# Ledger of designs, part 27: peptides against a protein of PDB entry 7UQJ

Target 1, 160 residues: chain A of PDB entry 7UQJ
Amino acid sequence: PELYQNFNITPPRGVLFHGPPGTGKTLMARALAASCSSDERKITFFMRKGADILSKWVGEAERQLRLLFEEAKKHQPSIIFFDEIDGLAPVRSSKQEQIHASIVSTLLALMDGMDNRGQVIVIGATNRPDAVDPALRRPGRFDREFYFPLPDVKARFKIL

## One batch from the design tools (peptide; made by RFdiffusion4, then SolubleMPNN)

Design b1_p9_7_s3 (from b1_p9_7, 5 letters changed)
Fold by OpenDDE base, seed 4:
Structure b1_p9_7_s3 (fold): chain B 160 residues (1-160), chain C 160 residues (1-160), chain D 160 residues (1-160), chain A 9 residues (1-9)
Amino acid sequence: as target 1 above (160 residues)
Amino acid sequence: as target 1 above (160 residues)
Amino acid sequence: as target 1 above (160 residues)
Amino acid sequence: KIPRYRILE
């Protein structure tokens, strides 16, 4: 409750941080964890990179996701941060990714299975919100989106 | 001498960068290395992640730390940056970590063994200064602390 | 063509981001990828850390570089971002690094072998442009350099 | 006071 109250969110909600890579998504996710933590209320911050979950845990990715959510629930109030979530949850319509489909389905089930009274927030960071399965962006999942704007266009023209 | 003079620090001192993850600790440590470097005075910047030292060098972590400090001394003026130093130097009071205790003792000995005339600065970055062994935070070690504040509270309320 | 037109660059050009570590090089490289990406024109962003290529792929680093460039060409328009490229392409004049010399020669050959009509941009980030092989900084390779200035000197004086 | 949080990577 209190974690969600601190975020002024109705549980169970995920926040999608999207924007160009490097715009501070990982930064902000971590900053949120610290700002919502007090001496009396330590927030447990879990960080996973989407591509690392796939590459390190071939055939066990689903189990690792389940364990992650169980650990987050055990150590609530907690934040689960998925960096580069588009590496974990690519759009299902891409024919080649049967393996990804099972991981995505597990993540969906875990987000849907979060008790509304749990103090677990899920933050996904992506550079490509369109590369994230739309099912993850539905209400009760990553239903809040925060766009990280690019530094001023003029700064880019100096690189161009 | 000069490196420590540039930092207005008495050797051998470590700087602890602490604050929420992503607040730019690694960024700033690295920025310091470059700002104190001129064409005439190249600072050698050594970077290690605490957890990587433990995971990559099981049983050799102590030796790798010794080699790192020797290399830093050889290539002075130099900065040794430990990112996520709480992964290397967890609080000794945590019962489970006999292996960590030996690595921490080695790091302490290396910091204490730094010649006061050496031009080696040690920077530790942590998200959890309380998870760093208090022995590392004593005078002559990480005796200077810099807190990295979170980006403005108003930016958080937009995520809330 | 279009990617290079979007960057106002003549192919095949690499961009060297240099400056103090953490000044936002990785950030900016990623921000560029997203800003040049539209719904109609998705840019594929490949990221590799120089030291990780060496450490993970001892004896296969050359093959991994070839595969990376092939994948980037296959998924054009694309950006290959090498973070900490000085870890991959140390100055050849350092006597000890026969292994690095072969990797650097492979990277040079891959950059030189890029078809001028390809829509692949290579971005290298380094904290030490002088630690990057000068051969990589020649025309047709990393021939554009962008310096990332340090945050204001006053912010450093707070760390000093 | 620095907010205390636990990061589990």
Scores: peptide ipSAE 0.026, ipTM 0.202, DockQ to the pose 0.141; fails the geometry check
Fold by OpenDDE base, seed 2:
Structure b1_p9_7_s3 (fold): chain B 160 residues (1-160), chain C 160 residues (1-160), chain D 160 residues (1-160), chain A 9 residues (1-9)
Amino acid sequence: as target 1 above (160 residues)
Amino acid sequence: as target 1 above (160 residues)
Amino acid sequence: as target 1 above (160 residues)
Amino acid sequence: KIPRYRILE
């Protein structure tokens, strides 16, 4: 309850952090994990990169995602942070599209299969919310989106 | 025109972001990309890590760089951000030096081959501007350098 | 002398940066390296990721760590920054635990073997200081710990 | 607001 209260999130909702690259999405997701952890209640933070799921887990990505969700459930309260989840976005090759479709389908099933009593929050970070499969952005999945704005344009003209 | 106007950059200039690691070079490059993109004019942001070019593209790095520049030209206005471009710096092995020299030579040729009408900005980020080949720092290449200063030394003594 | 004076560190001490993921540990370690480097005295900054040590250096991690420390000694004053050093934390497989134990043992020996005259600082960054082997946190190793707090909880409720 | 930039990796 408290984890979701602290996020103002109805379980089991995924949160999509989107915004310009380097706007601190990873920074914030990580910061959220620690702000919700007390000495009495440590939140277990799981991090995966979308690009690592495609490149490091070739042929086992679906299994590794299942294991990740099982481990997150085992160590509740938990946050699963998918950094660069747009790195799960298909490279426009037919083979990569099929692999991606399978991985996305697995992630959808894992998000849909989260028990409403589960204290697992899934945060996806992307620079390209339009490259995230629309099915992931439906209610009960990544149904909350937080835009990370750029630092003020005035800061740009001071540096550039 | 507007992309270069927004950056106050004469085409086709590369920009070297250098400064202490973690001074937000990647953050800023990413922030710049989004601040220059409007609803009417989306900037396509390409990111590559120097270390990934050497490690993931073994034997195809030159081809992948060419493809990257072609794709950036196809999706103008574009920013190519080479994060950790000092990761293209040779590991001091003769074999790595030759591979690096070839990759750097390819990058030089790609930067020199940018049409003056192209709306492609190349940003290189490094913590070690001295580890970047001086040829990359010549006019028409990474000929503008932006130093990312540390957060104030006073912030250091508050944490250390 | 100055490097350690600038850090208020008695040589050869490791510093553990811990805190919520994305609290700027990497940013700060990197910032510290550049604030301590002047035109007259450039600090050589070495970065390694814990996860890369386990995944990229399979079977050679111990050797690569030794080479890293030798190179850092050769290029003094130096900072070795281990980002995500908790990525050296064992995946709970018996095989990964043995490999991890060997890597950690090597890192311990390298830290213990640093000459008191050496201008090499080792910074470890982790989100999970409890996942760092307690032996690494003893005097003469990572014996100073800096907590990176979250940005104010008020900033959280503005974004969430 | 949809991000005004497209990152292509």
Scores: peptide ipSAE 0.008, ipTM 0.207, DockQ to the pose 0.102
Fold by OpenDDE base, seed 5:
Structure b1_p9_7_s3 (fold): chain B 160 residues (1-160), chain C 160 residues (1-160), chain D 160 residues (1-160), chain A 9 residues (1-9)
Amino acid sequence: as target 1 above (160 residues)
Amino acid sequence: as target 1 above (160 residues)
Amino acid sequence: as target 1 above (160 residues)
Amino acid sequence: KIPRYRILE
């Protein structure tokens, strides 16, 4: 998709931003949306928070995810940013996953169902990459990862 | 430089982010630093504000710029982000330039002196691209520009 | 405090960043910390998430808040950033406040106990300013507010 | 661990 053509990159379906809290993950996602947008080509940026999807849409979270992806597809080129995706998609082996298993399965299916020709990017942000379901980190999903380290002790925002 | 190899781009020596205040320019610069960083390759992000260089380093601003570029080179791959670069590098024809002519000339020389093999990127952010010295916008300096429009009137990022 | 002297502002004890999720609140807090930091004067940035304080420190949340403020004071100039502060300090009239009343009361006391000469700033970020206890929004606490609106639905990140 | 983000400059 043309979103990534500006970067000469084949678009991953998803990008995982991980690193300590407040390392600028959310900010990066917005910034990437801004950077990929031009006068001729506007990118639509969708923001959701993992915990908000669960809490605001109890029993409808799956439908809301589907609607989000449909809306993103309708308004392509688009970025879907999931802040705190570890709240939405806990590791399958965790007790928390049993509560969210259907939501995680829906997200996996939606990411797998993205047309490689589609101009929709999914960015997940987490402070705990190890708390994100490994299935989301597979090729064709969040298959690219960007680590946002703590700024070093000597003033260095070391974005790793 | 490998900063841009992740993007399959030949590194500009500089990138100008311009647009109204609060449009996420600083955000994007940090974001780009993050996106160019990997588990294998850490990018060092240096942040300076144009007005701060002038006010904090009266009479030493040139030396501080040199030290900044040396430190960035030492810690490559690196990004130097100048927020409010219009405060550092006013247009040469402006009365403000007479006060800052030596600083602007130093910045120009430092940007020209960057080895094309060096993994240092300079990002300048401004709310007033027309207030930035055109010499900074020439090839081999801030030769790429990114416009950050205001979010539309109904979607104002109102940082009050 | 000198943190705010760079802004020509008398330091509020707290600043509320509010607006839709991912509007750059967390990053603004970090950017402010970075912009207020110098080679001569390093700012220590503390990050906490409201929900994490409750979930990770069940029964010790008050102690952890006290330790956080003590550490921030010890490492001044400093910023304490509470992401999702609505998760920590729900409105007193809410049923959720009964569960968290002691934590909210502790945070209020800690903010009130900050020396006006201290170089500690507290930044709270929320997607739901109306869900934050009004007591936190009183003078001497989060008495300054910054709204981070959504980029407009039509507001395409236009990086040209 | 309180992530001490020492944003050292």
Scores: peptide ipSAE 0.008, ipTM 0.256, DockQ to the pose 0.074; fails the geometry check

Design b1_p9_7_s3 (from b1_p9_7, 5 letters changed)
Fold by OpenDDE base, seed 3:
Structure b1_p9_7_s3 (fold): chain B 160 residues (1-160), chain C 160 residues (1-160), chain D 160 residues (1-160), chain A 9 residues (1-9)
Amino acid sequence: as target 1 above (160 residues)
Amino acid sequence: as target 1 above (160 residues)
Amino acid sequence: as target 1 above (160 residues)
Amino acid sequence: KIPRYRILE
């Protein structure tokens, strides 16, 4: 009887969409949200830019992240889309401001604190997957990664 | 009155996700499953690697494929995701072991046997679409193909 | 209480999937439709090629577009997928036939005429986003853009 | 402003 793990795909807590700019990461997240939304089942889509969270919420970024996740939980099923997530959660370096470390730590805690039953999908989009803190890429966080590549520049130049 | 083929998208029996490694094929399948899963409508996601079916189920691969499709039908709506499907269903060649031919034939039969009313989507991911048996790429099987490209290495190097 | 603008993402009236040929634009649209289709909620998928609308419906392209949108509205939730939409709605130039201008104008009007409540998603796929009329890329039309890139030809050649 | 992907009607 056990083996029927209804892989309830516990909605992957996080999905990392990575690839160069203009590769459609943002639009994929939106298309997914739209596609899975119905009159009966509305998906709430939260979009934030990593840099906007840092710049617009100076000193309150952690609080705004908490509020965002609370709102997403309140309005589940929901998608939290972080555009340019490398701007929010850059690789931890000894040269990074304490602010970045705190924001990353808050995001880690929020992703870890998501109940398996929550219909909250977190999508992080980045142009620089190597600039995303490896801790965010662990199981239970952005444990799944999408690469959104560019056309061969030669193929693009043949079209242009 | 006939022309309103409600393209009930008969769930594409199969979707082939093809593109280089790290292009997000697996993650797309998972993101689709997660996005379309709700508390009211849970999508069951079955993930198998082509090579794992060959290696772990030596002599029972056909039976395991049948069981997988039966389980997927039992737990519909479901997604069967074959990662590295070229490992399971390589191009038929006179040099291929009889085992590969049998497994491919079983997969073909299982995909053909899916009722149009079944909410079972089969996603095959491969790095080598040309290594996938052309018979799998026919209508009613992996009749739809996604290309997951890489960024231009120059564009990737400009970001890095 | 006000700030919970449930951005009912008015379903993007349109989503532009752009990227080189074979990047999986068509299949993404189909996979989305399939993934979000259930027994209770069938998504009707309308597929048209831009060039087919021009070639098969010479002098009736505008009427066929109207009928397509009416059918899509009648069978909502629905996806209208225009493959090769640059063939239907090329960039307006002084050298373009009056026919292209009329078809583009009809498509613009149809996209503008979609009620915010309609479960009709329009997906346009193109290899040449720069060949798509900028008027189609405005808010309320194809206001969202997905880039489907190619692998680096070098990376593709390393896999072959 | 949470874009609600209500593909409502």
Scores: peptide ipSAE 0.000, ipTM 0.199, DockQ to the pose 0.076; fails the geometry check

Design b1_p9_7_s4 (from b1_p9_7, 6 letters changed)
Fold by OpenDDE base, seed 2:
Structure b1_p9_7_s4 (fold): chain B 160 residues (1-160), chain C 160 residues (1-160), chain D 160 residues (1-160), chain A 9 residues (1-9)
Amino acid sequence: as target 1 above (160 residues)
Amino acid sequence: as target 1 above (160 residues)
Amino acid sequence: as target 1 above (160 residues)
Amino acid sequence: MLPLERELE
């Protein structure tokens, strides 16, 4: 709420950060969390990698997502950051597609099930926005997208 | 071509960036891409992790590599950046070695099959250059190597 | 030794760096290595990711850990940096728990087996210190902890 | 601080 109240914008349920790798997507998500955290209002920042959800949580990914959203709801205001969210979409193997479809379906249900009065923001980051299931990009889910371009050379020479 | 034309250097097919982790290899690869992108000439930057090629694309890694190189060729000028390219070399299990050997063999064939007139540059990054298959380091492949040292303390205090 | 001699502190065997992702844990570990490396005394920096130990080294993780510690001992003074050390703790599946328990047990034994006169420092980094096995956090192991907070917005705008 | 670039509607 206040994160967007400060900007007079209705808080999206989900924001998709996309752009080339290391354009600062993860860095921005954490800056947003830090910028909105005050001494009075600590934002809880949850991070998951899409690939970890599939690889580490085989057969439990749906449960882990539910737990994540429950925990985020308990610790409001909170940000759930999915890094490499395209990693929830495995390569086209029939078995991986079924697992993916179930996990994505669970994530969709969790995003749809969030009360608009909740102070849980979901940020997905990807290098491949076109690999993100279009169903995740619908209104009430990742309804806002931010492109992260490559920093120009000048910005980059300052980081090296 | 022009990336190296600007420097009067023959463009390598492949460049190996090696050095300790977080020495800016990935960051440099993307700076090079950005520095060579103009409004008139956008460089397409492709990134893959070596470990992802093995773990996410079991049984399809060769096809995914072919598709990557085809896509890079379609979107010239382009950079293919393989991060953690040593991750294409799995630990010595007979099954993993066979998969590795096939993937590396495919990568070799793709690098050899690149027309010298093509504007596809391949950058491999590794923390373990000695773990990179010597066949990849031959002329016409990763024929140039750049060492990325640890930034000295002064450089690092500027980044923290 | 001298890393801590400069500070008149007994060198810990293990240091746990914890904090949100991208707070500079890996970056700090590498700065410490660089700061302590002189022309006369090069510190050898070893890096492993916790998730890689489990995923890439299934059935050989214990052996790879032993080899890592042996190599670190041969190349003293050395730092072993475990990034995402919580990734050694897989999600609760009975099979993964057994593998985890064995790997953690091996790491414990290796840390306990280090001679106090050795110049091997172990740094573990995690985003989830509470997911690190409490046995690793005991004296003589990861006995010192450093919290890496999110950089404030001002610090972050300098990095972006 | 909002990222500088265009909200794609």
Scores: peptide ipSAE 0.000, ipTM 0.171, DockQ to the pose 0.040; fails the geometry check
Fold by OpenDDE base, seed 4:
Structure b1_p9_7_s4 (fold): chain B 160 residues (1-160), chain C 160 residues (1-160), chain D 160 residues (1-160), chain A 9 residues (1-9)
Amino acid sequence: as target 1 above (160 residues)
Amino acid sequence: as target 1 above (160 residues)
Amino acid sequence: as target 1 above (160 residues)
Amino acid sequence: MLPLERELE
């Protein structure tokens, strides 16, 4: 929130955090949730793991996504964080993967259906941005991407 | 390495980071890897995800674990970080899950087989410490545990 | 940046990250830099370590600070991250520490000289907020502070 | 770990 306001940038509906594993994507998303909350304005942080939505809710993943977005909307301002979003919305590789295609389509529709006035930010984290369906990486969805580089070895050495 | 030497603390063979998702476990592991590296003494950081070892290396997971530990030993000082270690070493639930039991047994043996003189630290991260096989949480294995609390929601909300 | 805009909060000129070592301050700063960068709008991230500015640039630290701020301004939007800012801007302890006083004075002037319309954010990270000159912690400078709590003391005590 | 914000007035 703060960064986009500072630059007169329309807050994206979705932000994609990408970069090598353990570069702090999940932590940043949580930090963003934390930093957006004041004592007066608590941001509700919803965290889901992409693969968990698929694996735990076989046949209900679309419904769970809808419920997630509804709940996030109900508890505005809110952040929906998808950890490992590449597990939720893999690139549409085969015509036979109807289930994955349906889930991706649901997520697309949910992101498109967010009113720009809504105080719901979606953050996706992935180690593999190219494994995320390009349709999610379009304007009005994950229209902002943030690369989390491996902190330079030299820079990291100074943290400990 | 440096921290344990400074305090005359025997470096644990294994450290378990546990706490809610996105509390910075993976990040801390990387920060530790970074901090232990000097310009003169680069620590090699090996990262594996528990579920990925199982899913990607069907029938070879034990071999991949052995190779990982061998490579880590070869590149001492090193850190082996298992993200989501509960996915690698689930609690031994059913007698029928021989594959999981074998992988856990391999990991146990590898951790037990580490010479205390070795400069290899194993860090496991989990959101579910109780889902990690208790055998891994014994002395000489993950004999140190670190709880990563959710930073208080209020605290987190102030960062974003 | 994004968070401040989302909440109609005037972007601080400076944000102070404080908390015990290894709480993720440096990582958060990097993640903020990453999160502010889109494909279209790359944020330039300048990282300096406070003690390094003093130690590497004896007699030129003020000049290096000026150059840093000039370069950051030239490459807007940008983040200047000072890791260990307490090393750069120690509390003015003795009248005899003219060098430290001059560097702090330069940093104060540089922060004060930032036009609020400038898309330059300064992030300072310290383990010792009370070791940072209080003059830096005033409105228009590091006017926002973010405490990075230790993950539960019990947890951290086992990593050290 | 997420930092706590304190606004300095």
Scores: peptide ipSAE 0.000, ipTM 0.322, DockQ to the pose 0.054; fails the geometry check
Fold by OpenDDE base, seed 3:
Structure b1_p9_7_s4 (fold): chain B 160 residues (1-160), chain C 160 residues (1-160), chain D 160 residues (1-160), chain A 9 residues (1-9)
Amino acid sequence: as target 1 above (160 residues)
Amino acid sequence: as target 1 above (160 residues)
Amino acid sequence: as target 1 above (160 residues)
Amino acid sequence: MLPLERELE
């Protein structure tokens, strides 16, 4: 039996960056994007804040998500970075409005609909991974998680 | 004297990721592998747990290490990721069985035998870098170390 | 209005790594450099400590900065890593000697003078981003910042 | 959080 799981590292379709606020999640996403960009291969970086999609696009959030993924596909290789993704994709069991459930369902469908050959990486950043719907954290979606630990409070105070 | 140490960044042959459990060592190894993979250049990722090589392959661990490195060389560019490498390569001064000393010696020889032109990167992850044989942490082996710090406990509790 | 800020991820000309000492800023810079290096495309890594440029090259610091950037341009793709950049580029409002202001002005000019097509990335690491001149943190210079948080002290003690 | 590299000289 070929015991070596050759994980052909397919670029993860979805990566969840989780950890406390100010731990560098957004910055890491930008760094990864920058490091993968060459003069020959520019990566297009789409940044959205989860709460901003909900607040700015009341009733059109699903459409704006679709347009975002379409634009990302058109401009591949691309990275979609959702900052504060827990604001966009709350746990379904939360007594939050039907709008949240619909947006989560749309994001699930968009992540599932990404072709394996697509050079679109989705990065979600959250301070509360447990507030993100577990359905988003399954294989083929945010199937890779990265924990960004807090600085010791004492050390954060040494920067002040 | 040419004061600019042109560190020709030869891809490190061996990188040690060290830090407390749950600090994202395994996840970073996978992210680095994914970020270096393109559609044109797929990186093959081999993952092994140090304790699993010892437990599953009693008396064949050395052979399995050789086969792992041969497969990694055959499928280059490749990454070999050893999770919990302290389980595979304990400090020689520990009163552990001759088997551990033999496995460490084999790993040392395999890391030393990697050609400079080989596109094989070895990543070891440990929660206890001081439990890893210092011989593995010398130039030409795990010559680069990465410390993964814990979140402040207070901040970990803000994710809960 | 095309709401998608297509951040064409131009490789950042300047990246500021900031966070407490021992949070991995230097290590990340080297890891990024190593990950972007291939057998076909070796990245040249130039490392300097900000305080060392000031202390070793009194009266020639500006010239040494120019030479550093010229060598980096000659050996592109390259990374210039300034460790403790706050030692090199203090805030202008600090009552520090005219030398510091001149060095900062030289660094500003060198960063501004980098061609968009140049494969030279400048990484500054600091424990005190607020001690770095805000002029260095503007677009076209250190326009991307990365926060490196401290481990929780309790977790650092679990490695000991 | 991203790791500290100790280059062993």
Scores: peptide ipSAE 0.000, ipTM 0.193, DockQ to the pose 0.071; fails the geometry check

Design b1_p9_7_s4 (from b1_p9_7, 6 letters changed)
Fold by OpenDDE base, seed 5:
Structure b1_p9_7_s4 (fold): chain B 160 residues (1-160), chain C 160 residues (1-160), chain D 160 residues (1-160), chain A 9 residues (1-9)
Amino acid sequence: as target 1 above (160 residues)
Amino acid sequence: as target 1 above (160 residues)
Amino acid sequence: as target 1 above (160 residues)
Amino acid sequence: MLPLERELE
């Protein structure tokens, strides 16, 4: 938020971090949150895991997502980080697909309902960008994508 | 492996990375694997997730762990990275506890059976160090522990 | 810093991260800062960009570098991260070369003036290691170099 | 050796 204000950049509503496991997606999201935070202006960082949204919030996932976005708005400037956002993706059962479809629909509506003037950034991290619902990747949602490549083995030999 | 050889340090059999989610545990493990690899000597990096050991390898987890350690020895110098190693911890069901106890017992035996002369390092990452079986944290196993703190807001403000 | 103390390792004065863009140099520097910080001992991370040193600090770059190193010493344990340190390199104009030569000379003097007992680490990141002044790469300055290659497809396949 | 790599030692 402050980063974007200082640079006169409109903060994206949503940023998708994608790449193989352990490429630093979650670390970068946390690193952004604290880089944008000062002693004067603390950024509130909200973290949720995609699998937790499906499993821990059974029947309340939609409500908990709404509460998360409301709390993020209340504590702006804020970052909402969804780790393993592809974990919202249905494990191929019709019942899980319906639950997933409802949760994704709620997330879409919440992202669409965020006013661009709000200092709320949503970051999604996935190891499987193609498993992320294409509707989440449209303009006004996760409209910016950043690939996190595996650090090559050759990279680090010169680190010794 | 090469890191420890270059410094005449006996490589620990196992290193535990612990700390809150998104503190860079997996990134660091990947960052070590690539740092220890040269154009001449490539380190082989094996990654497994604790939850995958329990779920994907139902009834074969012990065998797959043995194969993993054999393959790591065959491809030395190598790193075995167990992400979310606390995911080996039983979800509180007696049947899962028995399966977990067998898997953990197998992992303990495999770590104990590693010759210190072998260029195989095991890295475990967890968000919940207290959920890791204390037997894994004994000398000759995960005998070195590294805390990955959340990057503090104060640390980052001076990064701007 | 604490890392080096715990292992009785003399912290290098300077570490150079080099490699193609997007190989995780800046990410690693931030990950290091976070990993070396505990709840008890917070590492202060100072970030500067090479191009900003030349452009934002016109006529004061030398003074701002001195202030940066003084502040880092005051807030030890600390990390000074110079991103795009090759951006201190002159774009080939005689006037910029003179300014660059003065800035580099100041940086050299500041790195030479750091007592090895101080818990201050300097990290430089570049995409062009050959564009970094060889004087910065001498013992007692950026005396350790770490290559960040583009993740090779072959390295990734063995990590999957 | 990166400071983090030394935490791993």
Scores: peptide ipSAE 0.000, ipTM 0.337, DockQ to the pose 0.091; fails the geometry check

